# Peptides against a protein of PDB entry 7RZF, part 346

Target 1, 358 residues: chain A of PDB entry 7RZF
Amino acid sequence: PFQEEHLKQLYKIVPIKDIRNLYVTFPIPDLQKYYKSNPGHYLGHLIGHEGPGSLLSELKSKGWVNTLVGGQKEGARGFMFFIINVDLTEEGLLHVEDIILHMFQYIQKLRAEGPQEWVFQECKDLNAVAFRFKDKERPRGYTSKIAGILHYYPLEEVLTAEYLLEEFRPDLIEMVLDKLRPENVRVAIVSKSFEGKTDRTEEWYGTQYKQEAIPDEVIKKWQNADLNGKFKLPTKNEFIPTNFEILPLEKEATPYPALIKDTAMSKLWFKQDDKFFLPKACLNFEFFSPFAYVDPLHCNMAYLYLELLKDSLNEYAYAAELAGLSYDLQNTIYGMYLSVKGYNDKQPILLKKIIEKM
Target 2, 358 residues: chain A of PDB entry 7RZF as posed
Amino acid sequence: PFQEEHLKQLYKIVPIKDIRNLYVTFPIPDLQKYYKSNPGHYLGHLIGHEGPGSLLSELKSKGWVNTLVGGQKEGARGFMFFIINVDLTEEGLLHVEDIILHMFQYIQKLRAEGPQEWVFQELKDLNAVAFRFKDKERPRGYTSKIAGILHYYPLEEVLTAEYLLEEFRPDLIEMVLDKLRPENVRVAIVSKSFEGKTDRTEEWYGTQYKQEAIPDEVIKKWQNADLNGKFKLPTKNEFIPTNFEILPLEKEATPYPALIKDTAMSKLWFKQDDKFFLPKANLNFEFFSPFAYVDPLHSNMAYLYLELLKDSLNEYAYAAELAGLSYDLQNTIYGMYLSVKGYNDKQPILLKKIIEKM

## One batch from the design tools (peptide; made by RFdiffusion4, then SolubleMPNN)

Design b2_p30_4_s4 (from b2_p30_4, 16 letters changed)
Fold by OpenDDE base, seed 1:
Structure b2_p30_4_s4 (fold): chain B 358 residues (1-358), chain A 30 residues (1-30)
Amino acid sequence: as target 1 above (358 residues)
Amino acid sequence: LEEEFIGEIMEESENFEKEKEERLKKLLPG
């Protein structure tokens, strides 16, 4: 177990690559026996969320952070770590203390709201999707991962252990949240800006670093993190697929897209999948406007319209991505292109959201 | 413990960068 002398430490690390990363780490108990509830995954899902009211959304709005990931990692000697990894901007590197303050404000929000069974259910549903299609999408990656898991799980459970959430354990979620405190923090900052400012060298890789105690005043500042009204729990993800039915191949299935609708205002082509046999679809729309490229003013207005449309859809982007949906919007010389891809079940919902914003 | 921690952070850093690159490649129109 980490002793008090190992806690509240700051490490300034010089990377080989030009990267700026912040790692906020917390020693936690070994949770391997609780794989069916996976409280670290629940917390990682929320802390790493990218939607409105998320930690990342606030940190991005300040220009401090590009990406954020949270989760549990295995540690040596029968303990684990909870880690929050952050890709820092140049400005964010100057505001690390305030970034970590916002992390503790978000964690405080999670404590105040308490464990949510519906969030656990979404994690379960997302994992079920990932499990069901993992082997079909990436067969080579599966074998290597199973080999690693065989060391920790019975052979019968190896296939499911990482994905199968079965038990909602609010007590374990709260237990992990109780470890995510400033008094239990170990911080690493990885940046070339520390070159020539280090005093230690790691023996194995030759990594140059400096270790410092985090000042008690900074720890107290983080301990007194209040509720930030900008932080909210995510809304329910309406894009998570539940129907995975694959329709039988039609006898008249064409090897190329067939024209199935021809009107004065629209043409529709359709091709059934004859190769992949996945519950996925690609919807592609080309919109034609005689005004899109008539003059520079109309061209600029069409560009601005599409940028505003993209901005208005940003609230759905992350939820769609998590659910295995994507959309693309592009200006064309004829007007606009829209593509919706991924699991077919909830594509109509995403398409409706796009059309409602148009 | 400190050197082990630095090694773990560097490994995590490499993994995190790879994940970012893979995510970026998926977003780039191929």
Scores: peptide ipSAE 0.230, ipTM 0.779, DockQ to the pose 0.279
Fold by OpenDDE base, seed 2:
Structure b2_p30_4_s4 (fold): chain B 358 residues (1-358), chain A 30 residues (1-30)
Amino acid sequence: as target 1 above (358 residues)
Amino acid sequence: LEEEFIGEIMEESENFEKEKEERLKKLLPG
């Protein structure tokens, strides 16, 4: 277990590659026995969320961070870490203290809202999707992975253990969240900007680093992190599929798209999947406007319209991605192209959201 | 413990870079 002298430390690390990463780490108890509730995954889902009111959304708006991931990692000697990994911009490297302040403001928001059963249910449903459609691992990798998993899980659960969410445990979520405090933090910054400024070398990789205590004034600043009104819990993800029924192949199914609707205003082609047998669909819409390319002004207006439409849909982009849905919008010489792809169950919901913004 | 931690961070850094590269490959039209 980490003693007090191992906490509140800053590590400046020189990478071989030109990378700028921040790692905010917290020692936590071994949670392996709680794999059915996985409280670290719950917190990682929220802290790593990319939607409106998320930590990443605010840090991106400031130009400090490109991406952020949160989660639990196994540690040696009967403890784990909760880690927040951050890809820093050049400007973000100058604002690490303020980035970490915003992390603690977001964590304080999570404490104020408390554990949400609906968020746990979304994590469960997302894991169920990921498990159901997991690609077959390579035999050697699969065998080695199973052998490792057998040390931690019952034989009957080995295949599902990584995805198994069965028990909502708000007590364990609160317990982990209580460990995410400034007094328990270990910070690592990885940047070439520390070259020639280090005083230690790690023996295994020859990694050059410097270790420093985080000043008490900085720890106190983070301890006094208030609620930031910009941070909000995510809204419910309405795009998560729950129906995975595959319709039987029609007797008259054609190997090519068939024209199933022909009107003065619309033509519709349809092809049933005869190869993949997945609960997925691709919807493609081409809109024709006689005004789209009449003159340069109309072309610029059509471009601007599409950019504004994309911006207005950005609130759904991450939720759709998590649910295995995607959309694409493009200008064409005749008008506009729209594509919606992924699991078919919630495609009508995403399509409706797009149409409502048009 | 400090050297073990540096090793763990370097391993995590390699994994995080791979995840970023995989995400970028998904965003780039092939």
Scores: peptide ipSAE 0.317, ipTM 0.825, DockQ to the pose 0.269
Fold by OpenDDE base, seed 5:
Structure b2_p30_4_s4 (fold): chain B 358 residues (1-358), chain A 30 residues (1-30)
Amino acid sequence: as target 1 above (358 residues)
Amino acid sequence: LEEEFIGEIMEESENFEKEKEERLKKLLPG
């Protein structure tokens, strides 16, 4: 176990690559025995969420952070870490204390709302989708991964253990949240800006670093993190597929797209999948406008319109991505192109959301 | 413990960069 002297520490690390990363780490108990509930995954899902009212959305709005990931990691000697990884902007590197304050404000929001069974159910459903359609890993990678997992899971559960959520354990979620406190924090900042400002060298990689105690005033500031009204729990992800039925191949299935509707205003082509047999579809729409490219002004207006449309759809982008859906909007010389791809079950919902914003 | 932690962070940093690159490749129109 980390002694008190190893907590509330800041590490300034010099990378080889030109990267700016923040790692906010918390020692947590070994949760291996709780793999069926996986409270760290629940918390990682929320802390790493990218939707409206998320930690990342707020930190992006400030120009401090590009990406954020949260989760549990295995530690040496029977403990784990909860880690929040952040890709910092140049400006964000100057605001690390405030970034971490926002992390603790979000964690405080999670404590105030308490564990949500519906969020656990979404994690369960997402993991079930990911498991069901997991690509066959390469034999070497698969063997090495299985060998690692065999240390932690029964042989019969090895294939499912990473994905199988069965038990909602609010007590374990609260237990992990209770470890995500400023008094337990270990912070690492990785930046070339620390070159020539370090006093230690790590033995294995020759990594240059400096260790500093985090000032008690800063710890106290983080301990007094209030509820930031900008932080909200995610809304329910309406894009998670539940129907995975694959329709039988039609006897008249063509090897190329067939014209199934032809009207003065629209043409529709359809091709059934004859190769992959997945519950996935690609919807492609080309919109033709005689005004889209009449002159440079109309071109710029069409571009601006699509940028505004994309921005208005950002609230759905992450939820769609998590659910294995994607959309694309592009300007074409004839007008606009829209594509919706992924699991077919909830594509109509996403398409409706896009149309409602158009 | 400190050096072990630095090593762990560097490993995590490499993984995090790879994940970012993979995500960027998915977001870039191919």
Scores: peptide ipSAE 0.279, ipTM 0.805, DockQ to the pose 0.281
Fold by OpenDDE base, seed 4:
Structure b2_p30_4_s4 (fold): chain B 358 residues (1-358), chain A 30 residues (1-30)
Amino acid sequence: as target 1 above (358 residues)
Amino acid sequence: LEEEFIGEIMEESENFEKEKEERLKKLLPG
């Protein structure tokens, strides 16, 4: 499909909205027949990972990127694209070549480590969670997606085909990874900064753009991407729920929170869920300190303490989010507030991690 | 092919912006 003349191209695109996006795209074979292994999802999970040693973590540390997504997309005429989408800062717009260099360094790290079955299993488990609760959490979004995918999958598999990973295929992962090369790249930069600097107009939307060949020196720079020691594979996500048991409603269940513990140092209220019937919990902790607001110095110290605590927990934030957990930490006039929300199975693990950092 | 690609990028851009907005709403304290 794509000839050599269509590769190594840069597109500068003028958006209607005030956005700064980078799209690094790679033509790949049609992988629809391999939906049970979904090698593009495996690569998208790693390339789009936000944990320590991720591509995004490094690019954020430089102030160049706000968000990053990676994945496969269907293309016209029996091919697909692998796409890395990046939200650029103003500074990042000036460093697109170096951002893409870091992408190729991360891809080179993935080649060096090879396909990991445990990562595939994590993707499988995350997708199983998403599938199990999709209908319960977001019914409106589900019906619109089903209509689109009915053309691609057997009716019996339509509900599951997007989510159920069944087959670990390291050969297909390596095959897709081999297509993620500088010689196969098509780059698009979307920014209002290209206004008045374009020479073409797309007929369907009237989008103004400029097409340029990427210089051979830049392609060669990306081809020589070394292993960057800052890039690491993610650690296993400890927060992925495996137990979805819902306890029966107690006969004495109160419609309001009941005081179940009353001591000199603590009060505990509990309410069982009587409405949603989800394996989820909300844990709220209010800590009272007589020193929190004694003077401006103590207020500033309490603020600084929570900021440092939040920073120390950032290593878990993404893994918790992926697993359907969240936490919140706030200063209060009496001290501090902690909330832990989401699937109840791994909440004790997250709570322990928070307490260990306190 | 170039115009198709530009169209695909613009569609992807709209989807990517929606995902950012949804994520931001989740991060905001309710």
Scores: peptide ipSAE 0.271, ipTM 0.796, DockQ to the pose 0.280

Design b2_p30_5_s1 (from b2_p30_5, 14 letters changed)
Fold by OpenDDE base, seed 5:
Structure b2_p30_5_s1 (fold): chain B 358 residues (1-358), chain A 30 residues (1-30)
Amino acid sequence: as target 1 above (358 residues)
Amino acid sequence: GYGEDLVFRVLGIDPDKLKHHTPYDPIKEA
């Protein structure tokens, strides 16, 4: 257990690689017994959210942060850590105090709004999708070795415990939020800019670092974090699939795309999946314009149009990605290419959003 | 990653114990 002397500490760490990272860490109670409610996952989902009104969206708008990850990690016996990790820009390295202030403003927003059952349900539904297809898709995350997790979960639940949320526990969410306070913070900044400015060496790898107490005035600034009106809870994710039905293979299914519609203005090719048998589809659209490459002006206008379109769709990009959907927009010599890929159930919703912005 | 292990050791966090629970990356878990 960290003693009080280990709280409110700043570590300046010299990396081997040219990287800039910030780690804001909080000691929390051991939450392993609460795996069915997983309050740390709920908070990680919100703090790590990338949509409009998110912490990352604001920090990106300032030019301070490129990426953000939030979540719980196992510690020693009897405690865990909640960690917010960001990739810092060169400018962000100069604004670490302000970045952390924004983190506490977002946490204060979560306290003010209180636990939301619909957000828990969304996490549950996303995890259920991930679990259902984990064996069919390449694991993107480190799965715990079965032997390593058998001591944490009942044998019958070992395969499901990491994914299945069953119990909404607002009391546990509030309990974790109460530990995410400035008086409980441990900060690490990773940058080559600290080279030659360190006074300690880590014993295992010889990592050079400096440890400093965070000034009481800085702690007080973070304790007095106001509600920032730019922070909002995410909107409900409309793209989460609920129908996983696979249509039967047609008797006349072609091994190659067949032309199923031929008109003066459009041609449509279709191929049914005969190999993977997943509730996924790939929609590809090629738009032809006689003006796309007539001259440099038209080329530049077409490019600018697509950039503006991509920017206007950015509000949906993260929610679509979470739901296992993706889209791509590209300029072509003949006009524009659009691709929509992923679970088929909510593809019409994403396609409609794209077309409404065109 | 290797860089994270270094940071966690400086913070007094055993990286081998952390391997089982990465920070929630909603994009990676989807």
Scores: peptide ipSAE 0.257, ipTM 0.719, DockQ to the pose 0.359
Fold by OpenDDE base, seed 2:
Structure b2_p30_5_s1 (fold): chain B 358 residues (1-358), chain A 30 residues (1-30)
Amino acid sequence: as target 1 above (358 residues)
Amino acid sequence: GYGEDLVFRVLGIDPDKLKHHTPYDPIKEA
């Protein structure tokens, strides 16, 4: 168990690779027995969210952070860690204290809103999708993984325990949130800028680092983190598939795309999947404009239009990605290309959102 | 990754005992 002397510590670490990372870590109780509720996954989903009003969105807007990951990691027996990891910009490296302040402001927002059953349901549904369509692992890898998992789960649950959330436990979510406090923090900053400024060496890899106590004034600043009005809970993810029905292969199915509509304004080709048998589709749209590339001005306008369209769709991008949907927008010499890929069930919703922004 | 393992060892987290019960991050496994 970490003693109080191991808390409120800052580690400045020299990497081998040219990376800039911040790890904000909290010791938490062993939650393995609560795998059916997985409160750490719930919190990781929210803290690691990339949508509007997220922690990452604010930190990106300031130019301090590129990526953010939040979640629990297993420790030694009897404890786990909750870790918030960010990729730092050069500017972000100068603002680590303020980045961590924003983390605590977001955590405070989660406390103020309380546990949300709908968020748990989304996590459950996303995990169910991931489980259902998990690629068949190689038998040897699968067997070794099962053998490892059998130490933690009943045999009957081994296949599902990693994915299936069953119990909404707001009490456990609140318990973990109560551990995510400045007094429990262990911070690691990874940067080559600490080269020649270290006084310790890690025994296994020879990693050079410096350990120092976080000043009490900084801890107090984080303890007094207010509600930042920029932070909001995510909206419900409307793109999560619920229908996984696969249509039977038609008798007239061709091994190549068939022209199914031919009009003066449009041509439509269709090919049914005859190989993968997944509830996935790929929708490709090519828009032709005789004016798209008439002159440099029209080219620039088409480019600007596409960039503005992409920016207007950013609010949906992360939610679509989480749900196994993607879209692509490109300028072509003839006009514009749109692709929508992934689970077919909610593709019409995403396509509608794109069209509404066009 | 190797870089994370270094950080975890400095933090007193044994990477070999870190079973990634990270919920399936479909983004990281892609």
Scores: peptide ipSAE 0.252, ipTM 0.713, DockQ to the pose 0.378
Fold by OpenDDE base, seed 4:
Structure b2_p30_5_s1 (fold): chain B 358 residues (1-358), chain A 30 residues (1-30)
Amino acid sequence: as target 1 above (358 residues)
Amino acid sequence: GYGEDLVFRVLGIDPDKLKHHTPYDPIKEA
């Protein structure tokens, strides 16, 4: 494990590619024995959340960060790392101290709210979905991961160990949160702006870097991170599928879409899946409006309407994506196109949310 | 990626040990 002298360090790293990244890392105990509760996954889910009131939402709103990933990684024997990784904008590179302050404000919010069993249950349900369909969706990448995991888990548990959340352990969540403190931080900033300003070379790849102690004033600033009222826990994800029943192929199933409803106002085509046999559906809607393209004004209004609609639905986009749902909205020469894809169980909920915003 | 491995080496993290635990990217793993 890192000695105290290795904590509160800043590493300025020169990349080969023109990238700007920030890694905020914390040494944590080895949590492998707690794989059934996986407290690092719980925290990674919340810290890495992209919904309203999330860390990423605030950092994006300031134009400092494009993407955020939070989670645990295995270290050497006897310890792990919790890592918050962000893709920095050019402006974000100038505000790294403030970005990290916001990270600690979010972590402080998690401490104030305490562990939530419903969030654990969502993580459990999401992992169950991922586990159930991993082999069906990504056959080639699975075999190489298993070989590595065999070093850490008994053969009988290897297939399930990464996904089976069985035990809600609020004590372990609090224990990990207690390690996510400024006094334990190790920060890496990756930018070409450090070229010619480094004094060390990494032995394995020849990576040029500079190591500096983080000033005590900065550490104190992060230690005094107040609750930021912009940070909120996510709302419950309504889109997580729970029913994975695959209906049998109908005897009269056609290899092409069949017209099952024909009215003056609507036509409906249906095709049952005869190839993939997944509990997934694709719902495609074409809306015809006589006013959409009558004149340039109406065209512009239709465009603006769709942009506003997309913006209003952004609150659901991440939750839907996590649950294996997606939607697409496009202007057409006749009006609007809507597509909803993914697991069929909660598609009606997403569709209802879309319609309520229309 | 190669860039991540560089950062981890600087941080004293063995990237070969980390390859098995991708940071929880719920979007990429779902």
Scores: peptide ipSAE 0.277, ipTM 0.721, DockQ to the pose 0.349
Fold by OpenDDE base, seed 1:
Structure b2_p30_5_s1 (fold): chain B 358 residues (1-358), chain A 30 residues (1-30)
Amino acid sequence: as target 1 above (358 residues)
Amino acid sequence: GYGEDLVFRVLGIDPDKLKHHTPYDPIKEA
């Protein structure tokens, strides 16, 4: 257990690689017994969300952060950690106090909104998808992982316990949120800019670092974090698959794409999956325009159009990715290429959203 | 990664215990 002396500390760490990272960490109770509700996963999903109104969206808009990860980690016996990790830009390294302020503003927003059962249900559904289609782990890795999990779960639940969310426990979500406070914070900043400015060496790896107390005035600023109107809960993810039916292989299934529609304005090729037997599809569209590459001006306009289209679709990109969908848009010498890949169930929804922006 | 292990040691977090992530981390780097 961290004593008060270990809280409100800042660690400036010199990396071997040229990386800039911020770790905002909180000691939390051991939540292993609550694996069926997994309140840390719920909070990690929201804090680490990349959609509009997310913490990352705001930090990216300021040019301070590239990536953000949030979640619980195992600690020593009797406690865990909640960690928010961000990849810092050069500018972000200068604004660490403000970045952490925004983290506490987002956490305050989560407290104000309270636990949402629909968010828990989305986490449950996403985990169910991940479990159902878990790639075959390498046998050695799988066996070692099972052996580790057996220390935490009954043998009968070992295969499912990591994925199965069964119980919505708003009380436990609030309990974890109550630990995500400035008075409990331990901050690590990783940057080569601290080279020659360290006074300690870590015993295991020889990592050079400096440890400092976070000033009480800074802690107080974070404690007084107000609600930032830019932060919003995510909208419901429309792309989460619910139908996993695999259609039977047709007797006339060809090993190559067959032309199934031929018109003056369109040709359609189809190939049924004969190898993987997954509820996944790949939709590929090639759009031909006689004007796309007539001259440099038209080429530039086509490029600009596609960039604007991509920008307008960015609001769906993360939600689609979480749901195991992806899309790609490219300029071609004849016009435009669109691909939509992943679980087939919600591909029509994503395709419709793309077409509506075109 | 290796960089995380270093940071976790400085923070007094055992990196070996952290490997048992919940398998669905919605924020797994693709």
Scores: peptide ipSAE 0.263, ipTM 0.721, DockQ to the pose 0.329; fails the geometry check

